# Peptides against a protein of PDB entry 6KZJ: the designs that were tried, part 41

Target 1, 71 residues: chain A of PDB entry 6KZJ
Amino acid sequence: SPDLLSEVSEMKQDLIKMTAILTTDVSDKAGSIKVKELVKAAEEEPGEPFEIVERVKEDLEKVNEILRSGT

## One batch from the design tools (peptide; made by RFdiffusion4, then SolubleMPNN)

Design b2_p21_4_s2 (from b2_p21_4 with R3K K10L W11Y D14K Y15H)
Fold by OpenDDE base, seed 2:
Structure b2_p21_4_s2 (fold): chain B 71 residues (1-71), chain A 21 residues (1-21)
Amino acid sequence: as target 1 above (71 residues)
Amino acid sequence: SLKEALAEVLYLLKHNLKLLE
């Protein structure tokens, strides 16, 4: 499903943003996406990183159930 | 832990993407 693919892609992107903040240098080192923008986006998300990851996990579990059911 | 939670999410992402292919 194109809609599910888009949803999964968005969740992946959200995880990438979090990973960049948590595991890499927060200073800008050139690129199409600036770290400061990612930080602002993450700060707008309510909850601590673990809570956010758990929410993403729950969403992915729901997606998985839909995919396995074929609906 | 956060590390384990991230690993689980990555697994789910990869698995779901395979199902969509």
Scores: peptide ipSAE 0.337, ipTM 0.879, DockQ to the pose 0.099
Fold by OpenDDE base, seed 3:
Structure b2_p21_4_s2 (fold): chain B 71 residues (1-71), chain A 21 residues (1-21)
Amino acid sequence: as target 1 above (71 residues)
Amino acid sequence: SLKEALAEVLYLLKHNLKLLE
């Protein structure tokens, strides 16, 4: 489903942002989002890192159930 | 822990993307 693919793509993007913040790799690269921009993006999402990850996990579990069951 | 939670999320993400192919 194209709508479901878009939803998963957005989840992927959110996870990438969180992963970049949580890792110690803070080096800016030519084609990468700067650390300051990543931190600002994280401020838009309420909750501590673990809470955010658990929320994403729950969403991905729901997507998985839809993909497996067709509902 | 946060590390284990991230690993589980990454697995689910990868698996879901595979199912969408």
Scores: peptide ipSAE 0.339, ipTM 0.879, DockQ to the pose 0.103; fails the geometry check
Fold by OpenDDE base, seed 1:
Structure b2_p21_4_s2 (fold): chain B 71 residues (1-71), chain A 21 residues (1-21)
Amino acid sequence: as target 1 above (71 residues)
Amino acid sequence: SLKEALAEVLYLLKHNLKLLE
């Protein structure tokens, strides 16, 4: 569904922000990404990097369950 | 580890995207 696609897209964006911080990636993705803005946005997220990654993982696991079950 | 946790997230993301295609 479009809602599910949007949810996955948001998770991907969050993951990109986290990856940039964790890997010191300063490159741009398609559409030009400002590293400064990504870092600022990630800093607004509660929790340390590992905690954030675990939350994202849990969300993706839930999405996976929905996709596999069809419900 | 953080590295392994990130790898798992990347795997799940890729897999979910594949299921949506």
Scores: peptide ipSAE 0.328, ipTM 0.875, DockQ to the pose 0.105
Fold by OpenDDE base, seed 5:
Structure b2_p21_4_s2 (fold): chain B 71 residues (1-71), chain A 21 residues (1-21)
Amino acid sequence: as target 1 above (71 residues)
Amino acid sequence: SLKEALAEVLYLLKHNLKLLE
């Protein structure tokens, strides 16, 4: 489903942002990574990183159930 | 832990993408 693909793609993007925040030094200015911008974006989402990850996991579990069951 | 939760999310993401192929 294109709708499900779009939703998963957005979650992937959010996960990439979270990963960058968690694994990259906040003072890292190398490359195209704007850590401060990523932090700001993450702060727009309610909850701490662990809470965000848990919500994403729950969403992906729901998507997985839909994909496996067809409903 | 956060590390374990991230691993689970990554697995689910990968698997869901595979199912969408």
Scores: peptide ipSAE 0.335, ipTM 0.878, DockQ to the pose 0.099

Design b2_p21_4_s3 (from b2_p21_4, 8 letters changed)
Fold by OpenDDE base, seed 5:
Structure b2_p21_4_s3 (fold): chain B 71 residues (1-71), chain A 21 residues (1-21)
Amino acid sequence: as target 1 above (71 residues)
Amino acid sequence: SLKEELAEVLYLLKLNLELLR
């Protein structure tokens, strides 16, 4: 499903941001992820960690809804 | 593919849980 793929992709993006916040590693050693940029952005916005968590929750709920409904 | 994206999501979830220890 295109909708499922889109929601999963969005969830992945949000999880990458969470990972950047939770890790002390600011290097871009892992793949195409710009860890340093994401860490910097998270540090500059005090509300960002909470907002990211809420987005991940919403992403998961959307994925679950698509799977349950089949649409 | 969806399978690949799901695999990456699961990996990231696992990694985040490890970082929260």
Scores: peptide ipSAE 0.359, ipTM 0.862, DockQ to the pose 0.165
Fold by OpenDDE base, seed 3:
Structure b2_p21_4_s3 (fold): chain B 71 residues (1-71), chain A 21 residues (1-21)
Amino acid sequence: as target 1 above (71 residues)
Amino acid sequence: SLKEELAEVLYLLKLNLELLR
């Protein structure tokens, strides 16, 4: 499903951002993830960690709904 | 592929859980 793939990809992106916030390793050496850029962006917005969590939850619910509906 | 994307998501979920401990 293209919708499923889209939502999974969006969730992955949000999880990458969450990982950047939670990790103490700010190097870009792991899996070509630009951790430094994401960490810097997260530090500029005080609400970013909460907003990312909420987006991940929303993405997960959308994935579940697509799976249940079969679309 | 979807399978590859899901594998990456699961890895990231696991990693985030480890970082929260």
Scores: peptide ipSAE 0.369, ipTM 0.865, DockQ to the pose 0.166
Fold by OpenDDE base, seed 2:
Structure b2_p21_4_s3 (fold): chain B 71 residues (1-71), chain A 21 residues (1-21)
Amino acid sequence: as target 1 above (71 residues)
Amino acid sequence: SLKEELAEVLYLLKLNLELLR
């Protein structure tokens, strides 16, 4: 399903952000993501980690619904 | 592919859990 692929990709992106926040490694290990910018943004906004977790949870729910419905 | 994307998600989940220890 194209919706499933899209949602899984979104979940991956959110997880990359979580990883950047939690890791001490500020090196850009992703080809298209600037880890340094993500870390800095998270430090500037104290609520960012929680917001990202909530997005991941929402992503998982959407993936679950797609798998359940078969669409 | 979907399989590859899912594999990366699972890897990232594992990594995040390790970082929280």
Scores: peptide ipSAE 0.349, ipTM 0.859, DockQ to the pose 0.164
Fold by OpenDDE base, seed 4:
Structure b2_p21_4_s3 (fold): chain B 71 residues (1-71), chain A 21 residues (1-21)
Amino acid sequence: as target 1 above (71 residues)
Amino acid sequence: SLKEELAEVLYLLKLNLELLR
């Protein structure tokens, strides 16, 4: 469904941010990911890594709810 | 597509786990 696709896409985006934080690659691009930009953004907000993890968990929960409800 | 998005999510999850070890 469109809602499921949207939530999965949101989860993907949050995971991309997590990857950027955890990777040692500081190049401008890694595939379609602008690693350097995302790393800088995360470093400017000390709570961001934890908040990203929480968002990923919330995304997964939303995906599960959509699958269970069928909507 | 949803299938492609899910594949990418699974890949990213695996990658993140590898980065955490």
Scores: peptide ipSAE 0.359, ipTM 0.863, DockQ to the pose 0.165

Design b2_p21_4_s4 (from b2_p21_4, 7 letters changed)
Fold by OpenDDE base, seed 3:
Structure b2_p21_4_s4 (fold): chain B 71 residues (1-71), chain A 21 residues (1-21)
Amino acid sequence: as target 1 above (71 residues)
Amino acid sequence: SLKEALAEVLYLLKLNLELLR
């Protein structure tokens, strides 16, 4: 459904940021500039990684509701 | 905490996978 696709897309964007934070080498030797930029953006505020996780959680909750309702 | 939040995300992700079966 459009609602499901929209919610998963939002979740995916946040998960990409979290994946970068958790798995990338934050040193100057980090692979792509794109990943470095994502990490910098996510680490700009000390609470930002936590906020990203909370957004992912909210997205997952909505996905669950859509899947359970079938709408 | 971040650890607790990540645990919740993992739980919900697992639940979603179950619902998709």
Scores: peptide ipSAE 0.211, ipTM 0.756, DockQ to the pose 0.067
Fold by OpenDDE base, seed 5:
Structure b2_p21_4_s4 (fold): chain B 71 residues (1-71), chain A 21 residues (1-21)
Amino acid sequence: as target 1 above (71 residues)
Amino acid sequence: SLKEALAEVLYLLKLNLELLR
């Protein structure tokens, strides 16, 4: 489902941002994750990281609804 | 694919939990 893939991708992006905030490794050398950029973007938003957590919860709820409905 | 995307999400969830310990 395109909707399911979209919600999962959004959830993944939010989790990557949380990971970047929580980790002390700010190097981009490990994989394709641009840690420094994600940390900076999250810190510039006043509600972060709390708003990221709420978005992850919302994303997960949407994924669950899609899976339960079969859409 | 959906399977790989979900696997990545699960990995990130696990990683976040490890960072919070």
Scores: peptide ipSAE 0.270, ipTM 0.811, DockQ to the pose 0.166; fails the geometry check
Fold by OpenDDE base, seed 4:
Formats: C-alpha cells, structure tokens, sequence
Structure b2_p21_4_s4 (fold): chain B 71 residues (1-71), chain A 21 residues (1-21)
C-alpha cells in the first residue's frame, strides 16, 4: 500500500543516517548517498543519534501496525 | 517496489549491526 511504502521509505532514510554516523568511510563514491552531508547534519546536535534510533523504532511500529491491519 | 525497499531496509539494519561490533 502507499502508506506502507511511505513508512518503509521513511525508516530507510533514518537508517541511512544511522549508517552515516557509524561508518568511518565518509566518501560519496557510491554517488547515491551524500554521506558527508548526512554525517555533518547528524553531528551538529549531540542528541541526534539517539533521536534517530527512536524515530526508527517509531517507523517500525507503524510498519507493523499497517501489516497487521492490512491498511 | 515495496520488496526492493524492504530488502534495502534489511540490508541497512544488518550493516548497522556490523558497524556496532
């Protein structure tokens, strides 16, 4: 469903941010992700990594709700 | 597609877990 795809896409975006925070490779060689930009944005606020994790958890719960309800 | 999107999410989850070790 459109709602499911939207929530999965949102969760993916938050996971990309987490990956950028955790990785030591900040190069944009893959071309699909602006790693340097994401790293800089994530490091501007010290609480951001925790906040991203909480957003991922919220996204996952929403995905589960959609899957269980079929809507 | 939804299937590809889910595959990408699962890949990123696995990658994050590997980076935390």
Amino acid sequence: as target 1 above (71 residues)
Amino acid sequence: SLKEALAEVLYLLKLNLELLR
Scores: peptide ipSAE 0.273, ipTM 0.813, DockQ to the pose 0.165; fails the geometry check
Fold by OpenDDE base, seed 2:
Structure b2_p21_4_s4 (fold): chain B 71 residues (1-71), chain A 21 residues (1-21)
Amino acid sequence: as target 1 above (71 residues)
Amino acid sequence: SLKEALAEVLYLLKLNLELLR
């Protein structure tokens, strides 16, 4: 399902940002993730990282809904 | 693929849990 794949991809992106916040490694050498930029962006937003967690929860719910509906 | 995408998500979830310990 293209909708399922898209939603899973969105969830992955949000999880990557969470990982960047939680990790002590600020190096951009690990994969294609720009850790420094993600950390700074999250720290400058007053709602972060709580807002990211809520987005991940929403993503998970959407994935579950797609799976339960079979669409 | 969907399988690979889900594998990446599971990996990230596990990694996040480890970082929270």
Scores: peptide ipSAE 0.270, ipTM 0.812, DockQ to the pose 0.151

Design b2_p21_5_s1 (from b2_p21_5, 11 letters changed)
Fold by OpenDDE base, seed 1:
Structure b2_p21_5_s1 (fold): chain B 71 residues (1-71), chain A 21 residues (1-21)
Amino acid sequence: as target 1 above (71 residues)
Amino acid sequence: DKLKEELAVVRYLLKKVLSLL
């Protein structure tokens, strides 16, 4: 689904920004990591992509709350 | 599969962010 891909890509960009705020290490970028290994590891987790996205969205909301409130 | 790749990166980055909080 192109809509799902767009949503996931947007989540990635948000997380990259969060990482940049929380660390001074800018060398560990998505383009430098071994994506194929991450894909293989991700395939071990149960659930279809849309189900995994929903879980990630819930966790992102928690992260957002921590960053907003400090707790 | 672009979706699989992006989702794998998202999951990696989420764990990284959580480790930094």
Scores: peptide ipSAE 0.730, ipTM 0.943, DockQ to the pose 0.500
Fold by OpenDDE base, seed 2:
Structure b2_p21_5_s1 (fold): chain B 71 residues (1-71), chain A 21 residues (1-21)
Amino acid sequence: as target 1 above (71 residues)
Amino acid sequence: DKLKEELAVVRYLLKKVLSLL
C-alpha cells in the first residue's frame, strides 16, 4: 500500500531527527545502514507490515512522551 | 520491496533511539 509506505517513511524521518537530537554522531545515515541485513533479521519477526507499523507507532508514542517531558 | 526495507530501517532506528534514552 502506498499509504502505508508513506506512513513508514514519515516515521523513518522522525526517528532520524530524534537520533540527531539525542546524539552528535550523525554518521549512521541511510547510506551507511546495511539494509539487506536488517531486512533479513526482520523476516524472522511475525506479523504483517500493518501490524508491525502499529507496534512501532505505539512505541513511538512512548518515545515522544519521554522527549517531550524529559522523563 | 521498499516497504519491507523501510520497515527494517524504522525498527533499527527505533531500537537506536530507545538505547539513547
Scores: peptide ipSAE 0.730, ipTM 0.943, DockQ to the pose 0.491
Fold by OpenDDE base, seed 5:
Structure b2_p21_5_s1 (fold): chain B 71 residues (1-71), chain A 21 residues (1-21)
Amino acid sequence: as target 1 above (71 residues)
Amino acid sequence: DKLKEELAVVRYLLKKVLSLL
């Protein structure tokens, strides 16, 4: 859905920002990523897009906790 | 499929961030 696509796009931007904070190496921007290869690799994991997004959200919450607390 | 493409990028970036923590 458009709402899910928008949500995923926002998550991507958040992760780009996190990457920029954690490293000065910006050579691996989303624009330079081989997206087609990533899609094929992603299809190896089970689950529909909505289910994958829920798992990503859970991991992002953990990432945010680590960034906030240092642990 | 734009959603699958964006999601694949998100999953890649998430793994990258986790590797940097």
Scores: peptide ipSAE 0.730, ipTM 0.943, DockQ to the pose 0.495
Fold by OpenDDE base, seed 3:
Structure b2_p21_5_s1 (fold): chain B 71 residues (1-71), chain A 21 residues (1-21)
Amino acid sequence: as target 1 above (71 residues)
Amino acid sequence: DKLKEELAVVRYLLKKVLSLL
């Protein structure tokens, strides 16, 4: 689904911004990541993409709470 | 599969962010 791809791409960009805020080291950019290895690792986790996205969203909410409150 | 690749990166970055908190 192009809508799902757009949503995931937006989540990626948000996470990139979060890492930039949390670190001064920008060496580990998304473009430098070994994507093929990440895909292989991700394929070992069960669930369709939309199900994975929902789990990611839940974890992102936890991240937001920590960033907002500091704890 | 672009979606598969993007999702794998998202999962990686999420783990990275969590490790930095």
Scores: peptide ipSAE 0.730, ipTM 0.943, DockQ to the pose 0.523

Design b2_p21_5_s2 (from b2_p21_5, 11 letters changed)
Fold by OpenDDE base, seed 2:
Structure b2_p21_5_s2 (fold): chain B 71 residues (1-71), chain A 21 residues (1-21)
Amino acid sequence: as target 1 above (71 residues)
Amino acid sequence: DELKKKLAEVLYLLKKVLELL
């Protein structure tokens, strides 16, 4: 549905912002997330719902790894 | 860090929801 697509798109944008903040202290470590790659991905055409959800899942996984490694 | 723990918990739940979609 269009409402679900809008919700997922908003989640992705929020995750990109959170990732940018969290990577400021971990960007010096090997294997850290490349923020510029996530920013470029957000500027691309959203695509179909499945593609958007998969990108959000990937972003969630990346952010979760940062948070887990910081504990 | 308590804030990081809360954020990790929220992200874990969101990931689980997305896996079910």
Scores: peptide ipSAE 0.091, ipTM 0.622, DockQ to the pose 0.044
Fold by OpenDDE base, seed 1:
Structure b2_p21_5_s2 (fold): chain B 71 residues (1-71), chain A 21 residues (1-21)
Amino acid sequence: as target 1 above (71 residues)
Amino acid sequence: DELKKKLAEVLYLLKKVLELL
């Protein structure tokens, strides 16, 4: 399903943004402009990065269940 | 470390989903 692929792509993108935040948090140095843009975009998501990761995990678990069971 | 653990779990699930697509 194209809708399923789109949903997975959205989750992947959110994960990339969260990764950018984590890499920035572990570095006292200013990141690249591209990384800063990803961090800002991720920070606009409701909740802290940890909460977002948990939501993405739940979504992936649901997707996996649908793929395995067809329901 | 807990956040990194959760991130790894999400990446693992993403990989599994991609394998099923």
Scores: peptide ipSAE 0.118, ipTM 0.687, DockQ to the pose 0.082
Fold by OpenDDE base, seed 4:
Structure b2_p21_5_s2 (fold): chain B 71 residues (1-71), chain A 21 residues (1-21)
Amino acid sequence: as target 1 above (71 residues)
Amino acid sequence: DELKKKLAEVLYLLKKVLELL
């Protein structure tokens, strides 16, 4: 549904913002999450519902790795 | 720190929502 897509898109945006916040609080290391690339991804076409969900899960995984490993 | 703790809590909730999709 359009409401579900809107909600998932909002979740993705929130994950991008949280990733940006977390990356500023960790050391700048090679291979770290690049905030600018995430911002660009937020500007791209959302795509199909499944693709949006998969991107959100990918963002979540990246943030979880930052939280678990510190980077 | 406390900010990371709160963010982790939010991410946990988001994960649970995604698991329900």
Scores: peptide ipSAE 0.094, ipTM 0.622, DockQ to the pose 0.045
Fold by OpenDDE base, seed 5:
Structure b2_p21_5_s2 (fold): chain B 71 residues (1-71), chain A 21 residues (1-21)
Amino acid sequence: as target 1 above (71 residues)
Amino acid sequence: DELKKKLAEVLYLLKKVLELL
């Protein structure tokens, strides 16, 4: 639904912001998220809601790995 | 640090919400 699309888009934007905070001033280590590329990906055509959710889930897993690794 | 702990909590909740979709 349009409401779901908007909600997921907002969550993704918040995730990107939090990711930037967590990865700011850290070196680009193996397996780390590149913030610039993440931002660009978010600005691309989002596609259908399911596809957006899957992208957000992927980003969440990456952020969780960053948190677990201490980066 | 404390900020990262709070952010981790938010991300955990967000992930749980997405898992329900």
Scores: peptide ipSAE 0.093, ipTM 0.621, DockQ to the pose 0.045

Design b2_p21_5_s3 (from b2_p21_5, 11 letters changed)
Fold by OpenDDE base, seed 1:
Structure b2_p21_5_s3 (fold): chain B 71 residues (1-71), chain A 21 residues (1-21)
Amino acid sequence: as target 1 above (71 residues)
Amino acid sequence: DKLKEELAEVLYLLKLVMSLL
């Protein structure tokens, strides 16, 4: 569904941010992702590491709900 | 197809993150 695709795309974006936090060696994988911008965003806010982890958790939960409900 | 690609990328990223922790 378009909702599933949207949530998976959001999760991917958040995972890129997590990668940026965990390593200095980041590169684009998906053509639509701007890694440089995500790296900058992840480094800008002191609370961002925790917030990103929480977003990833939310993304996973949303994906799970979509898969379970079939919607 | 797009979903399959996105899921593959997510799995790759999860694997990467897990390896970096």
Scores: peptide ipSAE 0.220, ipTM 0.797, DockQ to the pose 0.180
Fold by OpenDDE base, seed 4:
Structure b2_p21_5_s3 (fold): chain B 71 residues (1-71), chain A 21 residues (1-21)
Amino acid sequence: as target 1 above (71 residues)
Amino acid sequence: DKLKEELAEVLYLLKLVMSLL
């Protein structure tokens, strides 16, 4: 479903942000992921790490809802 | 197929995050 793909992609993006916060390696070897940009954005807002975790939890719930509904 | 690829990446990232906590 288009909604499922969208929500999974959103969850992936939030997980990438979590990875950027938790790692010291900020290399953008894949080219498609801007790790340095994500690290910089996370460092500029003190509450961002907690907020990202909460977004991931919300993403998981949305994915669960879509899978259960079949949409 | 794109969904399967995205799900595989999500699972990889979940594993990675858990290893870093």
Scores: peptide ipSAE 0.224, ipTM 0.800, DockQ to the pose 0.180
Fold by OpenDDE base, seed 5:
Structure b2_p21_5_s3 (fold): chain B 71 residues (1-71), chain A 21 residues (1-21)
Amino acid sequence: as target 1 above (71 residues)
Amino acid sequence: DKLKEELAEVLYLLKLVMSLL
């Protein structure tokens, strides 16, 4: 499903952001994402870490819904 | 399969995040 692929890709991005918040050693699994930029953005916005967690939760729910519905 | 590859990466990242909490 193209929708599933899209949501999974979005979830991956959000998880990488979470990783960047939790550690400075993210280069091995950062892929093509600008890790330094994500780390700085997360540190400069106090609400960002919590917002990212909520996005990951939403991403997971979307993925689960797609898998359960088959659409 | 691109989806399977993305899912594998997501699962890895989930495990990584959990290990850092």
Scores: peptide ipSAE 0.219, ipTM 0.796, DockQ to the pose 0.192
Fold by OpenDDE base, seed 2:
Structure b2_p21_5_s3 (fold): chain B 71 residues (1-71), chain A 21 residues (1-21)
Amino acid sequence: as target 1 above (71 residues)
Amino acid sequence: DKLKEELAEVLYLLKLVMSLL
């Protein structure tokens, strides 16, 4: 399901943001996501960690809906 | 911190779920 792959990819992106908050490793690999940028964004916005969690919850609900529908 | 601890738990569980998909 292309919708499932798309939604899981979005959830992965949000989980990476959470990882950036939890870890002190700000090093990037070539062609990978900019971890330093995510860390700065998360630290500058006091509500960002909670907002990221809510986004992941929304991602999970969408994944669940896709799985239930078989799409 | 409590917040980071809770986030770590959520992250662990979600990563586990993703590994099962």
Scores: peptide ipSAE 0.168, ipTM 0.742, DockQ to the pose 0.104

Design b2_p21_5_s4 (from b2_p21_5, 9 letters changed)
Fold by OpenDDE base, seed 1:
Structure b2_p21_5_s4 (fold): chain B 71 residues (1-71), chain A 21 residues (1-21)
Amino acid sequence: as target 1 above (71 residues)
Amino acid sequence: DDLKRALAEVRYLLDLNLSLL
């Protein structure tokens, strides 16, 4: 299902954001500039971790709904 | 297969995130 692929891809992106929140390596030892930017943004917004977790949960629920309905 | 690849990446990220907790 194209909807399934789309939703899985969205969940993947949200999980990348979660990775940035959870990692403590924000130094120049980190290879990716993009990851460092996400980490900095996540650290500056105290509500961001909860919001990302809730998005991942929503993504997973949507995936489950698609799988159950076949749409 | 795009879906298979996406699922593999999701599994990796889930495991990675768990390892960071």
Scores: peptide ipSAE 0.471, ipTM 0.900, DockQ to the pose 0.192
Fold by OpenDDE base, seed 5:
Structure b2_p21_5_s4 (fold): chain B 71 residues (1-71), chain A 21 residues (1-21)
Amino acid sequence: as target 1 above (71 residues)
Amino acid sequence: DDLKRALAEVRYLLDLNLSLL
């Protein structure tokens, strides 16, 4: 779905911004990304893409909670 | 597959951010 792809793409951009807030060294981490390996790992994650996105959203909320509460 | 690629990147970035907290 193009709508889902757009949503995931926006999430990616948001996470890039969060990474930049959490560290000043994003270049080294970004440069180390092996997309082919990550895609293979993602293919083994159970569920349809929309279900994976929901789990990602839950994990993202955990990140937000840690940032808000400090714990 | 653009969606699979995007999901992989999002999961990586999310895990990375968690590791930085």
Scores: peptide ipSAE 0.616, ipTM 0.928, DockQ to the pose 0.538
Fold by OpenDDE base, seed 2:
Structure b2_p21_5_s4 (fold): chain B 71 residues (1-71), chain A 21 residues (1-21)
Amino acid sequence: as target 1 above (71 residues)
Amino acid sequence: DDLKRALAEVRYLLDLNLSLL
């Protein structure tokens, strides 16, 4: 299912954002300038890591729904 | 299988994130 792969890809991207936030090494060797921007934004908003996890959970629920429906 | 590979990558990232806490 194209929708299934898209949803899994969205979940993966959210987890990559979390990895960037949790990783102490935010140098250019580990990621692009966009990663640094995400880290700065997350540091300015203390609730951001939790919000990302909640989005991952929502993504997973959508994956489960697609799998159950067979679409 | 593309889906299984994608889900395996998700599982890896979950484990990685847990290890970083």
Scores: peptide ipSAE 0.431, ipTM 0.877, DockQ to the pose 0.180
Fold by OpenDDE base, seed 3:
Structure b2_p21_5_s4 (fold): chain B 71 residues (1-71), chain A 21 residues (1-21)
Amino acid sequence: as target 1 above (71 residues)
Amino acid sequence: DDLKRALAEVRYLLDLNLSLL
């Protein structure tokens, strides 16, 4: 369904942000420019790691609800 | 299949993130 694809896409984006937070290689030679920007953003906000985890959990809950309801 | 591709990418990212812990 379009709702399912939308929520999965949102979850994918949040997981990319989580990847940027978890990676310790922040050198200029590591990853794409997009990932480097996400890493920098994560470093600027001490609460970002927790916020991303909570968003991923919420995304999963929404995906599960769609699958259970069939919508 | 867009959904199949999206789910495959999500699975990959989950595994990747787990490997980084």
Scores: peptide ipSAE 0.485, ipTM 0.901, DockQ to the pose 0.192

